# Designs tried in a protein design run: peptides against a protein of PDB entry 3QIS. Part 263

Target 1, 334 residues: chain A of PDB entry 3QIS
Amino acid sequence: PSLELSRREFVFENVKFRQLQKEKFQISNNGQVPCHFSFIPKLNDSQYCKPWLRAEPFEGYLEPNETVDISLDVYVSKDSVTILNSGEDKIEDILVLHLDRGKDYFLTISGNYLPSCFGTSLEALCRMKRPIREVPVTKLIDLEEDSFLEKEKSLLQMVPLDEGASERPLQVPKEIWLLVDHLFKYACHQEDLFQTPGMQEELQQIIDCLDTSIPETIPGSNHSVAEALLIFLEALPEPVICYELYQRCLDSAYDPRICRQVISQLPRCHRNVFRYLMAFLRELLKFSEYNSVNANMIATLFTSLLLRPPPNLMARQTPSDRQRAIQFLLGFLL

## One batch from the design tools (peptide; made by RFdiffusion4, then SolubleMPNN)

Design b2_p24_8_s2 (from b2_p24_8, 14 letters changed)
Fold by OpenDDE base, seed 1:
Structure b2_p24_8_s2 (fold): chain B 334 residues (1-334), chain A 24 residues (1-24)
Amino acid sequence: as target 1 above (334 residues)
Amino acid sequence: SEEEERRLAEYEERVQAALQQFEE
């Protein structure tokens, strides 16, 4: 069996968070026998491609002289955004198109990723007074390393912030403020806020806006801005309540005094973001007659975003753990 | 820009005001 490929080199320029890019190519069976093709893992890989890439179809049969179109889809989700922002991963891959009883055909994937404030740590964002697209990639790496060190220092309660040399970090990321301040100004009376989905095009505009500017007004509907806040919180590499405190939050869920003590032990930026979000959500609940938002809905929605189980515990989350997590958050909304 | 600087100043005031409600 043999295949002819219309193209073998693919370049995905300016890949962005949640923006689907597609490149297509054709495979033709130029042989005299039916053939089965499949994308196969390279040696030591578990998957035929990186998590941000897919081929569709990834396998199939071709009769003699049959042609199939294959789509290569690049999509950076929350699961890939952090490692692409740091430059730990890149828009580079090699696909192996295997022909059963035939040859391997190599496809080269290349491109560039444009960093996003989505999927960037709260600590790093608190050090960014400019839009992330204005920050040199080298400085992003340094900010992530410094962010880790400050998180550890904050958790250990040991070192007074050396007040002297570094520009004072923001109390919360400007991106969170932009989203929340917009919602506070314009969305408190929005019917079905956090219940109606945003528009995908508007979400992309909001992401691009936050990545590239400090706007006066966020573009899109209140629903899109609200969903962008949820996406932002979901995409955080470390949730607003850091993983180290997850179990303590569950254990304290029925003692409001202990809950407040647990929150006080968060890294400064995480604590500030948590408090800022709780202030906003409590304000939003005052307008429940207009926006149809209630404490149980908000607690249920935001608990999964703010109080995520550590990856090692995710598979073991009980209904009791989920109820404790909701109860923990309710103690800050009521 | 002057506009971005104004927005950053507005940020400092509003975030501080929101956070102070938790220190009381």
Scores: peptide ipSAE 0.336, ipTM 0.894, DockQ to the pose 0.638
Fold by OpenDDE base, seed 2:
Structure b2_p24_8_s2 (fold): chain B 334 residues (1-334), chain A 24 residues (1-24)
Amino acid sequence: as target 1 above (334 residues)
Amino acid sequence: SEEEERRLAEYEERVQAALQQFEE
């Protein structure tokens, strides 16, 4: 068996969070026998490609002189955005197209990723006074390392934040300010806020706007801005309520005094974001007659985003744990 | 830009006011 490939090298320029890119190529059976093709894992890999890459179809049969189109799809989800933002991973891969009883054909994937404020830690974003696309990649790495060390110091209650550091961090990320302030100004009377989906094109414009500028106004509908806030919170590598406090939130869910004490133990940036979001959501609830938003809906929606189980417990979350998590958040909305 | 810095300062003041209202 033998294949002819129309292309073997693929370049994905300016890959962005949640922006699908596609490159197509053809494979042709130039042999005299039917063949089966498949993309196979390299030695020691579990998958034939990295999580941000997909081939479609990834396997198939070709009769003699038959041709099939294969799409290589690059899509950076919440599951890959953080490691691409840090430069731990890159838009580089090698695919092995295996021909049954034949040869292996190697495809080279390359490109560049453009960093996003989505999937970046709250600690790092609080240190960014400029849009993330203006920050040198080397400085992003340093900011993430420093952010981890400051989080650990804050959790250990070891050192008062040296208030004398020449560049005082933001109280909350500017991206959160922009999203929440827009919603506060324009969306308090928006019917079905957080219940109606945004437009995908508007979501991409909002992400690009936050990554590249400090706008006066966010583009798009109130629904798209609201969904962008949800996507931002979902994409955080560490949720607004740090994983270390997850169990304590569940254990305190019916004691409002202990709930407030648990939140007071969050790192400063996480605590500020939590309080700022709760202040906004309480204000939004005053307009329930206009926006159809209620405390139970908001608590259910935001609990999954703000109070995520640690990765090791994610598969073990009981219905009781979810109810306790919702009850914990309700104590800040009512 | 100077305009972006001014907007950032205005956002910081509004965030501070919202955080104070949460502590009351």
Scores: peptide ipSAE 0.342, ipTM 0.885, DockQ to the pose 0.694
Fold by OpenDDE base, seed 3:
Structure b2_p24_8_s2 (fold): chain B 334 residues (1-334), chain A 24 residues (1-24)
Amino acid sequence: as target 1 above (334 residues)
Amino acid sequence: SEEEERRLAEYEERVQAALQQFEE
């Protein structure tokens, strides 16, 4: 069996978070026998492609002289954004198109990723006084490494952060401030806030705006700005409540004094973001007659974003754990 | 830009004022 491929090299330029790109090619059975094709993992890989890449179809049959179009879809989700932002992963892959009892055909995937403030750590963003797209990729790597080290130091040492760090970090990321300040100014009276989805085009504009500028106003509807905040919180590599404190939050959920003490132990940027979000949400709840928002809805929504179980516990979260997590947040909203 | 520097200064002031309300 043999295949002819219309193309073997694919370049995905300017790949962005949540922006789908597609490249297509044709495979043709130029042999005399039916062929089964499949994309197969490389020798050391569990998957035939990286998480941000998909082939459609990824397998099939071709009769003699049959041709099939294959789509290569590049989509950076919340699950891939962090590793691409850090430069740990890149828009590079090799696909192996296997022909049963035939040859392997190699496809080269290349391109460039444009970093996003979405999927970047709170610590790194607090060190970014400029839009992330203005920050050199080398400096992004250094900022993530430094942010990790500072987080570890802050958790291990009650030592005051040495005043000698050359640039004072922001108290909260400018991106969080921009989103929350917009919602505070314009969305407190918005009916069905956090209940109505945003528009996908507006979400992309908001992301691009936050990645490239420090706007006076965020573009899009209040619903799109609200959803952008949810997407931002969901995409964080480390949730606003650090994984290390997850169990302590659950254990303290019915003691408001202990809950506050647990929050006080967060890294400064995480603590500030948490307090700032709780402030905003308490203000939003004062307008419940206009926005149809209640504390139980908000606590339920934000619990999954702010108080995520550690990756090793995700599959084991009980309904009781979820209720404790909700109760923990309710203690800051009421 | 001077405008972005002004926005950053406004940010620092407003965030500081907001967070001071939560200094327990």
Scores: peptide ipSAE 0.292, ipTM 0.863, DockQ to the pose 0.518
Fold by OpenDDE base, seed 4:
Structure b2_p24_8_s2 (fold): chain B 334 residues (1-334), chain A 24 residues (1-24)
Amino acid sequence: as target 1 above (334 residues)
Amino acid sequence: SEEEERRLAEYEERVQAALQQFEE
């Protein structure tokens, strides 16, 4: 069997977090026999493509002289955003289109990624006084390395924050402040806040706004700004409550004194973000008559974002563990 | 911009004031 391909080189310029890009090409069976095609892994890979890439269809049959359109979809989710922000991964791949009993055809994928504050660590963002798109990629790497070292020192309680050499970090990321301050000012009376989804176009505008500027106001509806906060918290490489404290939070869930002590053990930026979010959410609960928000709904929603199980425990989370996690957060909302 | 720097300075002050109220 043999194929003719309309194109073999694909360039995805200015790839952004949560922005789908599509490129299409045609494959034609120029042989005299039916053929089965499939995208196959390279020798050292488990998947036929990187996590941010997809082919549709990824397999199929072609009769003689049949043609099919294949879509190459580039989409950076929360699962790929962190490694692309750091430059550890890039918008580069090679796809192998295999014919059963035939030859391989190689497709070259290339492009560039535009960094996002979404999927960047809280520690790194606290060191960013400018929008992330203004920060050189080399400096992003340095900020992530320094942030990791400070997190580890803070958890070990070994060294007082060396107040000396670099500009003082922000107490919380400016991006978190921009989102929360907007919601505090404009969304406390918003009916069904955190219950109504935002608009996908507005979410993209909010992400682009936070990545490129320090705005006076966040664009979009209150629902879109609220969902952008949830997306931000979900995309964090390390959750607001660090994985190392997850079990201690569950074990302390019914003792408010121990819960507060556990939170005091968080790295400074994580602790500040947690306290700032809890304060905002307690304020939002005062307007429950207007916004239909209650403590149980908020605790259920935010627990999955703020208190994520470590990757090794995700598959083992019991209903009891989930209830303890919710109870832990309720102790800060009531 | 000077305007973004002013907003950032106002942020630092407001967040500091907010966080101090929660440590008491």
Scores: peptide ipSAE 0.253, ipTM 0.854, DockQ to the pose 0.499

Design b2_p24_8_s3 (from b2_p24_8, 12 letters changed)
Fold by OpenDDE base, seed 5:
Structure b2_p24_8_s3 (fold): chain B 334 residues (1-334), chain A 24 residues (1-24)
Amino acid sequence: as target 1 above (334 residues)
Amino acid sequence: EEKEKKILEEYEKKVQERLELFEE
């Protein structure tokens, strides 16, 4: 069996968080026998491609002289954004198109990723006084490494943040402030805030705006700005409540004094973001008659974002654990 | 530059005000 491929090299320029890119090619059976094709893992790989790449179809049959279109889809989700932001992963892959009892055909995937404030740590963002697209990638790596080390030191209560000669970090990321201050100014009276989805085009504009500028106003509807805040919180590599405190939050969920003590043990950036978000959400709840937002809805929504189970426990989260997590957050909203 | 500086000055003030309101 043999195949003819219309293209073997694919370049995905300016790949961005949540922006789907597609490249298509054709495969043709130029042989005299039916062919089964499939994308197969390389030696030592478990998957035929990286998590941000997909082939559609990834397998099939071709009769003699049959042609099929294959789509190569590049999509950076929350699951790939952090490793691409750090440069740990890149828009580079090799696909192996295997022909049953035939040859292997290699496809080269290349391109560039544009870093996002989405999927960047709170600690790193607190050190960024400029838009992330203005920050050299080398400096992003250094900021993430330093941020991790400072997080660990702060959790261990070992070193007061040395008020040393480095520029004082922001109290919260400017991106969080831009989103929340916009919502506070313009969305407190917005009916169904956080219940109505935003527009995908507006979400992309908001992400691009936050990655490239410090705007006077966030573009898009209040619903899109609200959803952008949810996406931001979901995409954090470390949730606002650090994984190390997850179990303690559940254990303290019915003791408001212990809940406050647990929050006080968060790293400074995480603690400030938590307090800032709770202050906003408490303010939003004062307008419940206008926005149809209630404490139970907000607690249910934000608990999944702010108080995520550690990756090793995600598959084991009980309905009781979820209810405790909601109760923990309710104690800051009421 | 001047606009971004003014936005950051507003940021510092408002974030501090909101953090104080959570401690009360």
Scores: peptide ipSAE 0.299, ipTM 0.876, DockQ to the pose 0.740
Fold by OpenDDE base, seed 1:
Structure b2_p24_8_s3 (fold): chain B 334 residues (1-334), chain A 24 residues (1-24)
Amino acid sequence: as target 1 above (334 residues)
Amino acid sequence: EEKEKKILEEYEKKVQERLELFEE
């Protein structure tokens, strides 16, 4: 069996978080026999491509003189955004198109990623007084490494942040402030807030706005700004309540004094973000007659975002654990 | 620059006010 490929080199320029890019090519059976094609893993890889890449179709049959279109889809989700922001991964891959009892055909994938404040740590964002797209990539790496070390020191109850670091960190990320302050100003009376989805185009504009500027106003509807806050919280590499405190939150869920003590043990930026979000959500609940938002809905929604089970415990989460997690958050909303 | 400076000044004030409201 043999194939002819219309293209073998693909370049994905300016790849962004949640922005789908597509490149297409054709494969043709120029042989005299039917062939089965498939994308196969390279030696030592478990998958035929990186998590941000997909081929469609990834396998199939071709009769003699048959042609099929293959789409190469690049999409950076919450699962790939952090490793691309840090430069640990890049928009580079090699695909192996295999023929059963035939040859291997190599496809080269290349491109560039544009960093996002989405999927960046709270610690790193508190050190960024400028939009992330203005920060040199080398400095982003240093900020993530330094942020990890400061988180570890804070969890170990070691020395308060040396007041002598040349730049005082922000109390909360400017990006979360921009989102929450917009919602506080304009969305408290918005009917079905956090219940109606935003527009995908407006979500992309909000992400691009936060990555590139410090705006006076966020673009888009209140629903799109509200969904952008949820996406931001979902994309965090470490949830607002650190994984190390997850079990203690569940164990304390019915004791308000212990709940407050657990929150006081969070790293400073995480603690400030938690308090800032709870203050906003309490204010939003005062307008429940206008916005149809209630404490049970908010607690259910935000618990999954703020209080995630550690990856090793995700498969073991019981309905009782979920109810305790919701009860923990309710104690800060009521 | 002047607009961004005013936004940052509003940030410092409003974040502090909301953090204080949570401690009460």
Scores: peptide ipSAE 0.276, ipTM 0.868, DockQ to the pose 0.728
Fold by OpenDDE base, seed 2:
Structure b2_p24_8_s3 (fold): chain B 334 residues (1-334), chain A 24 residues (1-24)
Amino acid sequence: as target 1 above (334 residues)
Amino acid sequence: EEKEKKILEEYEKKVQERLELFEE
């Protein structure tokens, strides 16, 4: 069996977080026998492609002289955004199109990724006074490494932050200021806030706006701005409540005094973001007669975003653990 | 640049005011 491929080299320019790109090519059975094709893993790989890439269809049968269109879909989700922001991964892959009882055909995937404030750590973002697209990629790597080391020092209470000659970090990321200040100004009376989904086009405009500028106003509806805040919190490599404090939050969920002590042990940026979000959500709850937002809805929604189980415990979260996590957050909303 | 700097200065002030309100 043999195949003819219309293209073997694919370039995905300016790949962005949550923006789907598609490239199509044709495969044709130029042989005299039916053939089965499949994308197969390379040696030592578990998957035929990287997590941000998909082929559709990834397998199939072709009769003699039959042609099939294959779509190569590039989509950067929350699961790939952090490693692409750091440059640990790149928009590069090799796909192996296997023909049963035939030969392998190699496809080259290349391109460039545009960094996002989505999927970047709170510590790194607090050091960025400019939009992330203005920051050199080399400096992003250094900021992530330095952010990890400072977080560990802060958690260990070992060294007072030497208030040395480096520019003082922002109290919270400017992106969180932009989102929350917009919602505070314009969305307190918005019916069904955080219950109505945003528009996908508006969400992309908001992401691009936050990555490239410091606007006076965020574009889009209040629903799109609210959903962008949820997406931002979900995409954080480490949740607002650090993984190291997860179990202590659950254990303290019925003692408001211990809950406050646990939050006081967060790294400065994480603690400030938590307090800033709680102050906003408390203000939003004062308008519950106008916006239909209640404490139980908000606690249920934000608990999954702010208080995530550590990756090693994700598969083991009990209904009791979820109730404790909600109760922990309720103690800051009421 | 100057507009963005003024926006950041306004946001820094508002964030500080809200952080203080959380501690009360």
Scores: peptide ipSAE 0.301, ipTM 0.881, DockQ to the pose 0.653
Fold by OpenDDE base, seed 3:
Structure b2_p24_8_s3 (fold): chain B 334 residues (1-334), chain A 24 residues (1-24)
Amino acid sequence: as target 1 above (334 residues)
Amino acid sequence: EEKEKKILEEYEKKVQERLELFEE
């Protein structure tokens, strides 16, 4: 069996978080026998492609002289955004199109990624006084490395953050402030806030706005700004409540004093973001007559975002653990 | 520049005010 491919090289320029790009090519059975094709993993890979890439269809049958269109879809989700922001991964891959009892055909994927404040650590963002797109990639790497070291020092209750030769970090990321201050100013009376989804196009505009500017006003509806906040929190490499404190939050969920003590042990930026979000949400709850928002709804929604189980425990989360996590957040909303 | 400076000044004030309200 043999295939003819219309193209073998694909370039995805200016790949962004949550922005789908597509490239298409044709495969033709130029042989005399039916063939089965599939994309297969390379040696030592578990998947035929990187998490941000997909082929559609990824397998199929071709009769002699049959042709099929294959779409290569590039989409950076929350699962790939952090490793692309750090430059640990890149918009580069090799796909192996396997033909049963035939040859392998190699496809080259290349391109460039544009960094996002979405999927960037809270520590790094607190050190970014400019939009992330103005920060050189080399400096982004240094900021993530330095931020990791600062997190570790803070968790160990070691030496007070030597307010040494580095510029004083922001108390919270400017992106969080922009989102929350917008919602505070304009969305406290918004009916069904956090219950109505935003518009995908507005979400992209909000992301691009936060990545490229420090706006006076965020574009889009209150629902889109609210969803952008949820997406931001979901995309964090480390949740607002660090994984190391997850179990202690569950264990303290019914003791408000211990809950406050657990939060006090967060890294400064995480603690400040948590407190800042809780202050906003408490204020939003004062307008429940207008916005139909209640503490149980908010706690349930934000629990999965703020108090995420560590990756090693995620498969073991019980309904009891989820209820404790909700109760932990309720103690800060009531 | 001047607009961004005013935004940052508003940031510093409002974030501090909200963080203080949470500690009470």
Scores: peptide ipSAE 0.311, ipTM 0.883, DockQ to the pose 0.718

